Peptides against a protein of PDB entry 5D63. Designs and how they scored, part 29

Target 1, 292 residues: chain A of PDB entry 5D63
Amino acid sequence: SLRRGIYHIENAGVPSAIDLKDGSSSDGTPIVGWQFTPDTINWHQLWLAEPIPNVADTFTLCNLFSGTYMDLYNGSSEAGTAVNGWQGTAFTTNPHQLWTIKKSSDGTSYKIQNYGSKTFVDLVNGDSSDGAKIAGWTGTWDEGNPHQKWYFNRMSVSSAEAQAAIARNPHIHGTYRGYILDGEYLVLPNATFTQIWKDSGLPGSKWREQIYDCDDFAIAMKAAVGKWGADSWKANGFAIFCGVMLGVNKAGDAAHAYNFTLTKDHADIVFFEPQNGGYLNDIGYDSYMAFY

## One batch from the design tools (peptide; aimed at target 1 W207 V248 A255)

Design b2_p16_3_s4 (made by RFdiffusion4, then SolubleMPNN; from b2_p16_3, 8 letters changed)
Fold by OpenDDE base, seed 1:
Structure b2_p16_3_s4 (fold): chain B 292 residues (1-292), chain A 16 residues (1-16)
Amino acid sequence: as target 1 above (292 residues)
Amino acid sequence: EVHSSTDPALLAAAAA
């Protein structure tokens, strides 16, 4: 079953992703096929899938940027019915915005079926051009038509997954205590994470004994990421991953505060030094406390 | 240049 999370949804046939045109929050904004750039944010192409309680394999899909929801126009079962962004809520009962998402017959891609109409999200004619029509279209779960098959590239982690990544890292102190602040986290590419760091002013910040030292740098980075998230995305129900750690060195005579994020595959953590913007697999400290 | 914390409370917390 598809997990709750943020996904980049890519067509199985052509290099096109499900895109909310211009990221507009207006009701009726077209959802279209659009090119994407790997290992980047792809701003208008991120979707938060929220599972509906007690309805198997059924979700709402909230555009991360606009905060609006994937909506089958009038819930019509006619082939060619527009799929648009529309205002909604995560746990709506409106079948126009409820999508059953299950594996296709190939076992790798998914199909996206409207709960009410039973039609499928279709990249019309498999058109790879920017702005290509995405519509509801007749189909079946077992058909192999790539126009209706989508790869769900997961761009987020649950708090449990983050916790697991931390737990397998060798640089954790025996007294470690972790505190989870949110349930789901968008994981940023390092380039984006670094840009937030640069934009925060931290590269120009002066270390000062106690008054602005390692903990201030680490907290400032987390605050900067949080603010970036709030300013960048209209959807709710997720956070941007940026952790803070307190650590002690092997000798036990020095302590440090630093940040961490997740690796590209989401399986491991990487340490981030907010005083210099460096990424390290070993920062020289073992964490006794983290919050993220 | 990276500077470690000199706050003794951090070390105490690590030892607790």
Scores: peptide ipSAE 0.281, ipTM 0.858, DockQ to the pose 0.850
OpenDDE base, seeds 2, 3, 4, 5: peptide ipSAE 0.235, 0.195, 0.095, 0.261; ipTM 0.853, 0.837, 0.731, 0.858; seed 2 fails the geometry check

Design b2_p16_4 (made by RFdiffusion4)
Pose (drawn by RFdiffusion4):
Parts: C-alpha cells; structure tokens; sequence
Structure b2_p16_4 (pose): chain A 292 residues (1-292), chain P 16 residues (1-16)
C-alpha cells in the first residue's frame, strides 16, 4: 500500500509531472502534465495523499500549494473526462475526489483509479508537452499502457522515518533524547533550506554572549522554517522538516546548538550551522537532545 | 564564551 505522505507524481512514459495549472485554487482548474526540475520545490506538483479509513488503498489527493483536491469532473466514466482541482476535504465521501492507488504490472509505478467511475488517470496520448491534458480513461489494472502509469516519488518522511535517520548517525551522544513534534514532514532540498535561512535575516545576525548566541540562531532558524511552511502552503496535515539539536564535544567541555535536515534519499541527517549557512556531516559535537 | 550542557539546557527550559 502507498503510505500517507507528500508525492511528486511522474508519468512512467515521459518525464511529465501531475501539475495543478498555475497552482490555482479555483474550482475546475485543470490538472495537466508539465516538466519539472529535480532537487527543487516544484510548487504546483506536490500532492498530499490521505488514506481513507476502512477503504482499502483509497485516498484523497490534495495539492500542497492550492489546498484543493484532484477531482474527476462530475464523476463521469466517459473516457476523456476532465481531472481538475476542486474544493473538498481530506476524508470526503465524494467519490469524484476518491482515488484507489495500487502498483501497476511493472511493480514500481502505480495506477490511479477513481473510486466512483472505475476509470484511470491518463496522460492523454502520452503527450510530453507542458500543459497536456490529464483525463479519466477506460483501462485495466494489469496492462502496460504508460499513459496510465505514474511514479509516486516520496517527498516527505514520517516521524518514524526521521527518527530512524537520526539513530543511524554516528554523532549521537549516549544520553541523547529526541522530542517529536509532528507526524509527517516535507523534506527540503538544501537549496530551499538555504533560501529560508537567507530570507530569515540570520546571515546578518551577530553572535553575542547569551543574548544572541548559538541557541538563539538555531531556534530562530526553526521558527523561520515553520513560518515559511504556513505562509507557502494551503494544504494542512503535514509539517516542514527542520530540527534543532544541542550537542557536546568529545572532550565534554563545550556545548553547541545547531540545526539538522535530511539527505535526498531520506536515510541520513545532515547538520546545518545557522551562524554561517554551512552543511556538515560532522559538526564537532555529539547530540544530547533534539526537537523536530 | 564557551557554553556548557547545564547552561544551554537551562536557557532552553526558560525559553519554553
């Protein structure tokens, strides 16, 4: 089963993503194929998949930017029916916004079926051009047609996954305790994490004993990332990944506060120095506390 | 100024 999370959904035949046109919140805004840039935030192409209770392999798909839902127009089973963004709720009973998402016959990509119509999300004619029509279409679960096959590229981690990445890190103090604050996190590319640091004003902040020292920088960065999340996205039910750690050196005589993020593959953590914007695999301190 | 574990923990506790 596809796990709850945030996905960039890529056609298996051509490198086009499912894109809510112009990120518009208007009802009926077309969902189309569009090119994308890896290792960036693709602002109109992120989808929060919320599992439906007791309805196997079925979800709502909420565009992260607009807050609107993937909707099969009037639930029609006619091939070519429009797939648009539409107002809705995470756990709706409206079958126009319910999607059964299972693995295709290639075992890697998925097919997306409308719960009401039993038709599939289809990149019409396999068109790779920007703005290509995506429609509901007749189809089967097992066929190889790439027009109806989609890679769900996971862009978020659960709290359990973030905890696992931290636990595998070699720079964790024996007294380490972590404090988990949310359940699902959008993992940022370093390019975006850095842009938030720059936009927070922290690059210009001066170190001052106690009144603006390492703990102040780290907490300010976390707060800046939290603000960015709420100000940038309309969808609810996720958080942005940015941790704060306190650590102690090998000699046991100096402590430091700093931030951390995750690697692209989501398996490991990487430390971030908020006083200078640097990313480090070893910051010189073993973490005795973290909150994220 | 060199920070200690007790010092940074106390500051954090006071902040929250």
Amino acid sequence: as target 1 above (292 residues)
Amino acid sequence: HTHTVEELTAKLNARF

Design b2_p16_4_s1 (made by RFdiffusion4, then SolubleMPNN; from b2_p16_4, 6 letters changed)
Fold by OpenDDE base, seed 5:
Structure b2_p16_4_s1 (fold): chain B 292 residues (1-292), chain A 16 residues (1-16)
Amino acid sequence: as target 1 above (292 residues)
Amino acid sequence: MVWTVEGLTARLAARF
């Protein structure tokens, strides 16, 4: 079954993603097909899938940017019914905003069925143009129509997945203690992570003995990412991944504080030096503590 | 000597 998480949802037939037009929070904002750019944040195209307890394979889909929910207009079963952003809550009982999401017959893509109407989210005519209509449409779970098949590319990790990625890294000290702060984390592309770093003022900050040294840089970076998250996204129930580590060198005579994030495939961590904005596979320290 | 977390934390005094 589909895990709770943040997804970029791409059509199986054409290179279009499910996009909330202009990221608007207004009720009735069209959800449309739109082009996307790999390795970018794709601002209006990220959806938090929240599973409904005791309702098999059923979710709400919250647009990260707008904080509104995927909504089948009037819950109508008529083919061509608009799919829009609309105000809602993660655990709503409104069937207009409840979506059963299961694997399609191809075993790789998903279909998105409205819980009430039993119609499917459809990229009308497979139109690849920006602003192409997405609508509820009649269908079945077993048919192969690519207009109703969607790849769910997971853009987030659970705390457990992050923990596992850390555990696989060779630069972890035997005394390591990890402290998990949140349950689900949006993993940023490095370009976005770097931009947050730049905008934080850290590139212009000077190291000063004790008063503004490695821990201050690392914490400032985490704070900057946290603020960026709060300022950028209207949805709740997730965090932005940015870790802080404390590490010791191989000789055991020096310590350092630094950041880390996850690689694109979420399988590994990469270290980030907030004093210079560098990404490193080996920062020269073994971590004995992290919080993220 | 076993290097404890507390001991490692103390090394932050010599941090860069």
Scores: peptide ipSAE 0.035, ipTM 0.661, DockQ to the pose 0.189
OpenDDE base, seeds 1, 2, 3, 4: peptide ipSAE 0.035, 0.035, 0.033, 0.031; ipTM 0.648, 0.643, 0.634, 0.690

Design b2_p16_4_s2 (made by RFdiffusion4, then SolubleMPNN; from b2_p16_4 with H1M T2V H3W N13E)
Fold by OpenDDE base, seed 3:
Structure b2_p16_4_s2 (fold): chain B 292 residues (1-292), chain A 16 residues (1-16)
Amino acid sequence: as target 1 above (292 residues)
Amino acid sequence: MVWTVEELTAKLEARF
């Protein structure tokens, strides 16, 4: 079953993703096929899938950028019915915005069925051009038509998954205490994480004993990421991943404060030094405290 | 704020 999370949704037949045109929050904004760049944010192409309690395999899909929801126009079962962004809520009862998402017959891609109409999200004619029509279309779960098959590439982690990644890392002290701040985290590419760091002014900040030292740098980085998240996305119910750690060296005679994020595959953490913008697998300290 | 060890332990891996 599909987990709650943020997804980049790519067509199984052509290199096209589900895109909310111009990221607009206006009701009736077209959802279209559009090209994407791997390992980038793809701003208008991220969707928060929120599972509906007690309704098997059924979700709302909130566009991360606009804060609006995938909506089948009038809930019509007619082939070619427009799929648009529309105002809504995560746990709506409006069947126009409820989507049953299950594996296709190939076992790797998913199909997206409207809960009410029982039609499927379709990249019309498999058109790979930017702005190609995405519509509700008749179909069945067992059909092999790639126009209705989608890869769900997960761009986020749950707090439990982040906790597990930390637990696997060898640079954790025996006295470690971790504190979870949120439930779901968008994981940024390093390039984006670094850009936030640059824009924060931290590269020009001067280390000063006690008054602006390692803890100040680490907290400032987390604050910058939090602000970036709030300023960039209209959807709610998720955070941007950026952790803070306090660590002690092997000798036990020095401590440090630093940041961490997740690797591209989300399986491990990588340390980030906010004083110089470096990424390291070993920062020279074992963490005794983290919050993220 | 400063907490006792017991109070801090109660917060361990809790969601804030």
Scores: peptide ipSAE 0.030, ipTM 0.611, DockQ to the pose 0.069
OpenDDE base, seeds 1, 2, 4, 5: peptide ipSAE 0.021, 0.028, 0.009, 0.029; ipTM 0.586, 0.585, 0.549, 0.600; seed 1 fails the geometry check

Design b2_p16_4_s3 (made by RFdiffusion4, then SolubleMPNN; from b2_p16_4 with H1M T2V H3W N13Q)
Fold by OpenDDE base, seed 5:
Order: C-alpha cells, then sequence, then structure tokens
Structure b2_p16_4_s3 (fold): chain B 292 residues (1-292), chain A 16 residues (1-16)
C-alpha cells in the first residue's frame, strides 16, 4: 500500500508530471501535465498523500505549494471531467477529494481512482505538452492504458526512515541519541539546500569564539531551512529535513556541531558543514546526538 | 576554539 508521504507523480507513458497550474490556491485551478526536471524541487508538482483512516488505499492529495487538494469537479463520472485544485482538509469526507490509489497491473505504477465516481485520473491523450489536460476518465484497474498509470516518486521520508539512514552510517558514536522532531520530512536536493544556506547569510558570517561558533552556524542553518519551509509551502503536516548533530572526534578531545541531510535515494546521510557549505561523507566526527 | 564533547553539550544546554 502507498505510504503517507510527499510524492512527485509522473505519467508512466510520457515525461509529464501532475502539476497544479501556477501553484495557484484558487478553487478550480487546473491540474495539468507538465514537464519536470529530475533532482529539482518541481514546486507545483509535489503532493502530500494523507491516508484516510479505515478506508483502504484511499487518500487526499494536497498540493504542497498551494495547500489545496486534488478535486474531481462536481464528482462527476463523465469522461473528461476536470481535475482541479480546491480548498479542503486532509481528512475530508468529500468524495470529490478522495482518491483510491493502488498499483496498476504492471506492478510498478499506480492508478488514481476517485472514490466517489470510480473514474481514474487520466492524462488526456497522453499529451506530453505543458498544460495538457488531466481529467477523470472511465477505466478499470487492470487495463494497461498509460494515460492512467502514474509513478509515485517519494520525495519525503518518515522519521523512522531517517532514523534508519542514520543508523547505517559509520560515523555514529556509541552513545548516540537521536531526537525526532517531526513525522514526515521533505528531502531537498543539495542544490536547494545550498541555496538556502547562501540566502541565509551564513557564507558571510564570521566565526567568533563561543559567541558565534560551530553550534550557532549549525542551528542557524536549521532555522534557515525551517523558515524557508514555512515561507515556501502552504501545506501542513510535514517538515523540511535538516538535521543538527553534535559529534566527537576519534581522539575524544574535540567536539563539533554540524548539519546533515539525506542522500538522493534516502538510504544514507551526508554531512553538511554550515561554516563553508561543504558536503562530506566523513566530517571527522562521530555523532553522539542529533535532532531533526 | 576546540570543545570537548562535554563542553559542547554543556554550552548548548546553557542556551535553553
Amino acid sequence: as target 1 above (292 residues)
Amino acid sequence: MVWTVEELTAKLQARF
């Protein structure tokens, strides 16, 4: 079954993603097919899938940018019915905004069925052009039409997944304690993470003994990411991944505070030095504490 | 400045 999380939803037939046009929060904003760039944020194309309790395989899909929800216009079962962004809530009972999401017959892609109408989210004619119509369309779970098949590329991790990634890293001290602050985290591409770092002013910040040293840099980076998240996304119920670690060197006579994020495949962590913006697989310290 | 693990921990705790 599909896990709660943030997804980039890509058509199985053509290189097109489900896009909320212009990221607009207005009711009735078209959801369309649009090109995307791998390893980037793809701002209007991220969807938080929230599972509905006690309703098997059924979700709301909240656009991360707009905070509005995927909505089948009037819940109509007619082929060609518009799929739009519309105001809503994560646990709505409105069948226009409830989507049953299960694997297609190919075992890799998913189909997205409206709970009420039983029609499927369809990239009309498999059109790969920007702004191509996405609509509710008749279909079945077993048919192979790629217009109705979607890859759900997970762009977030649960706190448990993050914890597991940390546990796999060799640079963890035997006394390590991790403190989890949130349940689900959008994982940023390094380019975005770096840009936040640059925009924070940290590259121009002067290291000063005790008053603005390693811990201040690391916490300032986390604060910058938090602010970026709050300023960038209207959806709730997730955080932006940016960890803080305290580590000790091999000799045990020096400590450091630094950041970390997750690798692209979400399987590992990579260390980030907020004093110089560097990404490192080995920062020279073993972490005895993290919060993220 | 180089901090020990104990010193760094104490410094952070003192900020709260």
Scores: peptide ipSAE 0.033, ipTM 0.665, DockQ to the pose 0.857
OpenDDE base, seeds 1, 2, 3, 4: peptide ipSAE 0.026, 0.030, 0.031, 0.026; ipTM 0.591, 0.667, 0.662, 0.607

Design b2_p16_4_s4 (made by RFdiffusion4, then SolubleMPNN; from b2_p16_4 with H1M T2V H3W N13K)
Fold by OpenDDE base, seed 3:
Structure b2_p16_4_s4 (fold): chain B 292 residues (1-292), chain A 16 residues (1-16)
Amino acid sequence: as target 1 above (292 residues)
Amino acid sequence: MVWTVEELTAKLKARF
């Protein structure tokens, strides 16, 4: 079953993703096929899938950028019915915005069925051009038509997954205490994480004993990421991943404060030094405390 | 120096 999370949704037949045109929050904004760049944010193409309690395999899909929801126009079962962004809520009862998402017959891709109409999200004619029509279309779960098959590439981690990644890391002190602040985290590419760091002014900040030292740098980075998240996305119910750690060296006579994020595959953490913008697998300290 | 969680929390609250 599909987990709650943020997804980049790519067509199984052509290199096209589900895109909310111009990221507009206006009701009726077209959802279209559009090209994407691997390992980037793809701003208008991220969707928060929120599972509906007690309704099997059924979700709302909130566009991360606009804060609006995938909506089958008028809930119509007619082939070719527009799929648009529309205002809504995560746990709506409006069947126009409820989507049953299950594996296709190939076992790797998913199909997206409207809960009410029982039609499927379809990249019309498999058109790979930017702005190609995405519509509700008749179909069945067992059909092999790639126009209705989608890969769900997960761009986020749950707090439990983040906790597990930390637990696997060898640079964790025996006295470690972790504090989870949110439930779901968008994981940024390093390039984006670095850009936030640059824009924060931290590269030009001067280390000063006690008054502006390692803890100030680390907390400032987390604050910068938080602000970036708030300023960039209209959807709610998720955070941007950026952790703070306190660590002690092997000798036990020095401590440091630093940041960390997740690797591209989300399986491990990587340390980030906010004083110089470096990424390291070993920062020379074992963490005794983290919050993220 | 090694900080406690309480000390770090105090710094965080003072800054934000």
Scores: peptide ipSAE 0.027, ipTM 0.619, DockQ to the pose 0.223
OpenDDE base, seeds 1, 2, 4, 5: peptide ipSAE 0.023, 0.021, 0.020, 0.021; ipTM 0.592, 0.604, 0.613, 0.629; seed 5 fails the geometry check

Design b2_p16_5 (made by RFdiffusion4)
Pose (drawn by RFdiffusion4):
Structure b2_p16_5 (pose): chain A 292 residues (1-292), chain P 16 residues (1-16)
Amino acid sequence: as target 1 above (292 residues)
Amino acid sequence: SAEWDRLWNLPKPEWP
């Protein structure tokens, strides 16, 4: 089963993503195929998949930017029916916004079926052009037609996944305790994490004993990332990944506060120095506390 | 804990 999370959904035949046109919140805004840039935030192309209780392999798909939902127009089973963004809720009983998502016959990509109509999300004619129509279409679960096959590229981690990445890090103090604050996190590319640091004003902040020292920088960065999350996205039910750690050196005589993020493959953590914007695999301290 | 209080009170120099 596809796990709850945030996905960039890529057509298996051509490198087009499912894109809510112009990120518009208007009801009826077309969902289309569009090109994308890896290792960036693709602002109109991120979808929060919320599992439906007791309805196997069925989800709502909420555009992260607009807060609107993937909706099969009037639930029609006619091939060519429009797939648009529409107002809705995470656990709606409206079948126009319910999607059964299971693996295709290639075992890697998925097919997306409307719960009400039993038709599939289809990149019409496999068109790779920006703005190509995506529609509901007749189809089967097992066929190889790439027009109806989609890679769900996971862009978020659960709290359990973040905890696992931390636990496999070599720079964790024996007294380490972590404090988990949310359940699902959008993992940022370093380019975006750095842009938030720049926009927070921290690059210009001066170190001052106690009144603006390492703990102040680290907490300020976490707060800046939290603000960015709420100000940038309309969808609810996720958080942005940015951790704070306190650590101690090998000699046991100096401590430091700093931030951390995740690697692209989501398996490991990487330390971030908020005083200078650097990313480090070893910051010179073993973490004895973290909150994220 | 007491050990954590001790660790918190350790010097925290400016980062280079």

Design b2_p16_5_s1 (made by RFdiffusion4, then SolubleMPNN; from b2_p16_5, 8 letters changed)
Fold by OpenDDE base, seed 5:
Structure b2_p16_5_s1 (fold): chain B 292 residues (1-292), chain A 16 residues (1-16)
Amino acid sequence: as target 1 above (292 residues)
Amino acid sequence: SSEFERILALPKPKAP
């Protein structure tokens, strides 16, 4: 079953993603096919899938950018019915905004069925052009039509997954304690993470003994990421991944505070030095504390 | 008194 999380949803037939046009929060904003760029944020193409309790394989899909929800216009079962962004809530009972998402017959892609109409999210004619219509369309779960098959690329991690990634890292001190702050985290590409760092003013900040040293840099970075998240996305129920670690060196005679994020595959962590913007697999310290 | 407390008291040198 599909896990709660943030997904980039790509058509199985053509290189097109489900895109909320212009990221607009207006009711009735078209959801369309649009090109995407790997390893980028793809702003209007991220969807938070929230599972509906006690309704098997059924979700709301909230656009991260707009905070609006995927909505089948009037819940119509007519082929070609528009799929739009519309105001809603994560646990709505509105069948126009409830989507049953299960694996397609190919075992890799998913189909997205409207709970009420039983029609499927369809990239009309498999059109790969920007702005191509996405609509509700008749279909069956076992059909192989790529117009109705979608790859759900996970762009977030749960706190448990983050915890597991940390646990796998060799640079963890025996006294390590981790503190989880949120439940689900959008994992940023390094380019975005770095840009936030640059925009924070940290590159121009001067290290000063105690008054503005490693912990200040690390906390400032986390604060910057938090603010960036709040300012960038209208959806709720997730955070932006940016960890803070406190570590001790192998000699046990120096400590450091630094940041960390997750690797692209979400399996590992990578350390980030907020004093210079560097990414390192080994920062020279073993973490005895983290919060993220 | 704990190892953790000892670590907290360690110098925090400037990063390279």
Scores: peptide ipSAE 0.134, ipTM 0.792, DockQ to the pose 0.833
OpenDDE base, seeds 1, 2, 3, 4: peptide ipSAE 0.126, 0.022, 0.023, 0.022; ipTM 0.793, 0.629, 0.634, 0.646

Design b2_p16_5_s2 (made by RFdiffusion4, then SolubleMPNN; from b2_p16_5, 8 letters changed)
Fold by OpenDDE base, seed 2:
Structure b2_p16_5_s2 (fold): chain B 292 residues (1-292), chain A 16 residues (1-16)
Amino acid sequence: as target 1 above (292 residues)
Amino acid sequence: SAEFEAIQALPKPKAP
């Protein structure tokens, strides 16, 4: 079963992603195929999949940028029916916005079936051009047509996954206590994380003993990431991953506060020093506390 | 915990 999370949804046949045109929040905004850049945010191409309770394999798909939902126009079963962004809610009963998402016959890609019409999200003619039509189209679960097969590249982690990544890190103190603040986290590319750091003013902030030292830098970074999230995305129900840690050195005579994020594969954490913008696999401290 | 409080009281390093 597909997990709740934020996905970049890529066609299995051509290098095209499901894109909400211009990220517009207007009802009826076309959802189209569009090129994407790997390892970037792809702003209009991120979708929060929310599983519907008691409806097997069925989700709403909220565009992260616009806060609108994938909608089959009038729920029509006619081939070529437009798929658009439309206002909605995560747990809607509107079958126009309910999507059954299951593995295709190839076992790697997914098909996206409208719950009501039983038609599938189709990249019409497999067109790889920007703005290519995405529509509801007739199909079956077992068909191999790549126009209706989609890779769900997960761009987020659950709190449990983040917790597991932390637990695997060798620089965690035996007394470690973690505090989970949210349920689902968009994981940023380091370039984006660094840009937020730059824009926060932290690179120009002066370290001052106790009054503005490591904890202030670390908290300021987390606050900057939080603000960036709030300013950038209209969808709710997720956070931007940015952790704060308190650590003690091996000698036990110094403590430090720092940040951390997840690696690209979401399996590990990497430490971030907000005082200099450095990424480190070993920051020289073992964490006894984190919140994220 | 008391242990956390003790660790938190340790000297903080300066910025590099």
Scores: peptide ipSAE 0.030, ipTM 0.680, DockQ to the pose 0.917
OpenDDE base, seeds 1, 3, 4, 5: peptide ipSAE 0.028, 0.026, 0.027, 0.028; ipTM 0.673, 0.680, 0.667, 0.658

Design b2_p16_5_s3 (made by RFdiffusion4, then SolubleMPNN; from b2_p16_5, 9 letters changed)
Fold by OpenDDE base, seed 2:
Structure b2_p16_5_s3 (fold): chain B 292 residues (1-292), chain A 16 residues (1-16)
Amino acid sequence: as target 1 above (292 residues)
Amino acid sequence: SEEFEKILALPKPKVP
C-alpha cells in the first residue's frame, strides 16, 4: 500500500506531472498536466498523501506549495469532470477530496480513484502539453490505459527511514544517540540545500573560538533550512530534512559539529560542512549525537 | 552515558 509521504506524481504514458496551476491557493484552481525537471523540487507538483484512518488505501492529496487539496468538482461521476485545488483538511470526510490509490495492473504505477464517484484521475487524451486537462474519467482498476496510470515518486522520508539511513552509515560512534524532531521530511536536492546555505550568510561568517564555531555554524544551517521551509510551503505536517550531528574523531581527542542530509535515493546520509559548504561521505568524525 | 558526556567536553576544532 502507498505510504504517507510527499510525492511527485508522473503520468505513466507521457513525461507529464500532476501540477497545481501557478501554485494558486484559490478554490477551483485547475490541476493540470505539466512538464517537470528531474532531480529538482518542481514546486507546484508536490503532493502530501495523508492516509485516512480505517478507510483502506484512501488518502487526501495536499499540494505542498498551496496547502490546498485535490478536489473532484462537485464529486461528479461524469467523464471530463474537472479536478481542482480546493481548501480542505487532511482528514476530511468530503468525498470530493478522498482518493483511493492502489497499484494498477502493471504492478508499478498507481491509479487514483475518487472515493465517491469511483472515477479515475485521467490525463485527458494523454496530452503531454503544459496545462493539459486532468479530469475524472470512467475506468476500471484492471485497465491498461496509461492516461489513468501514475508513478508516485516519493520525495520525502519518514523519521523511521531517516533513522535507518543513519544506522547503516559507517561513521556512527558506538555511543550514538539520535533525537527525532519531526515525522516526515522533504529531502532537498543538494543544489537547493546549497542555495539555502548561501542565502543564510554562512559563507561569509567568521569562525571564532567558542563564540562562533562549529556548533554555531551547524545550528545556523538548520535554522536557515527551517525558515526556508516555513517561507516556501503552505502545507503543514512535514519538515525539511536537515540534520545536526556531533562527532568525535578516531583518536577520541577532538569533536566537531556538522550537518547531514540524505542521498538522492534516500538510502544513505551525506555529511555537510556548514563552514565551507562541502558534501562529504566521510567528514573525519564518528557521530555520537544527532537531531533532525 | 558518561562516555557521551566526556565526548561533549572535547575541544571543537575549526574545519581544516
Scores: peptide ipSAE 0.025, ipTM 0.634, DockQ to the pose 0.845
OpenDDE base, seeds 1, 3, 4, 5: peptide ipSAE 0.020, 0.022, 0.021, 0.019; ipTM 0.641, 0.661, 0.659, 0.649; seed 4 fails the geometry check

Design b2_p16_5_s4 (made by RFdiffusion4, then SolubleMPNN; from b2_p16_5, 9 letters changed)
Fold by OpenDDE base, seed 2:
Structure b2_p16_5_s4 (fold): chain B 292 residues (1-292), chain A 16 residues (1-16)
Amino acid sequence: as target 1 above (292 residues)
Amino acid sequence: SAELERIRALPQPQVA
């Protein structure tokens, strides 16, 4: 089953992603096919999939940017029915906004079926052009039509996945205690993470003994990421990943506070030094405490 | 824990 999370949804036939046009929050905003850039945020193309309790394989899809939901216009079963952004809620009972998402016959891609109409999300004619129509269309689970097959690329991690990534890292102290602050985290590309750091003013901040030292830098970075998240996205129910760690050196005579994020594959953590903006696999400290 | 308290009290040097 598809897990709750944030996904970039790409057509299986052409390099086109499901895009909410202009990221608009207006009801009836077209959802269209649009080009994307790998390893970037792709602002209007991120969707939070929320599983519906007691309805197998069925989700709402909230556009991360607009906070609106994927909606089959009037729930019509007619081929060519528009798919739009529309106001909604994560656990709605409106069948226009409920999508059954299961693996296609190829075992890799997914099909997205409207719960009510039983039609499928279709990139009409497999059109790879920006703004190409995405519509409800007749189909079956078994057919191989790539117009109705979608790759769900996970852009977030659950708190459990983050916890597991931390646990696998060799630079964790035996006394480590972690504190989870949220349930689902959008993982940023390092370039974006760095830009947030730059925009925070931290590069120009002066280290001062005790009054503004490592812990202040680390917490300021986390605060900056949090603010960036709040200012950038209208959807709720997720956070932006940025952790704070306290660590001790091997000699046990020095401590440090620093940040960390997840690697691209979400399997590991990488340390971030907010005093200089550096990414390190080994920051020289073993973490005895983290919150993220 | 007592160990954590001890560690937290350690110097926190500037990173170059």
Scores: peptide ipSAE 0.033, ipTM 0.660, DockQ to the pose 0.921
OpenDDE base, seeds 1, 3, 4, 5: peptide ipSAE 0.027, 0.026, 0.031, 0.026; ipTM 0.678, 0.673, 0.659, 0.677; seed 3 fails the geometry check

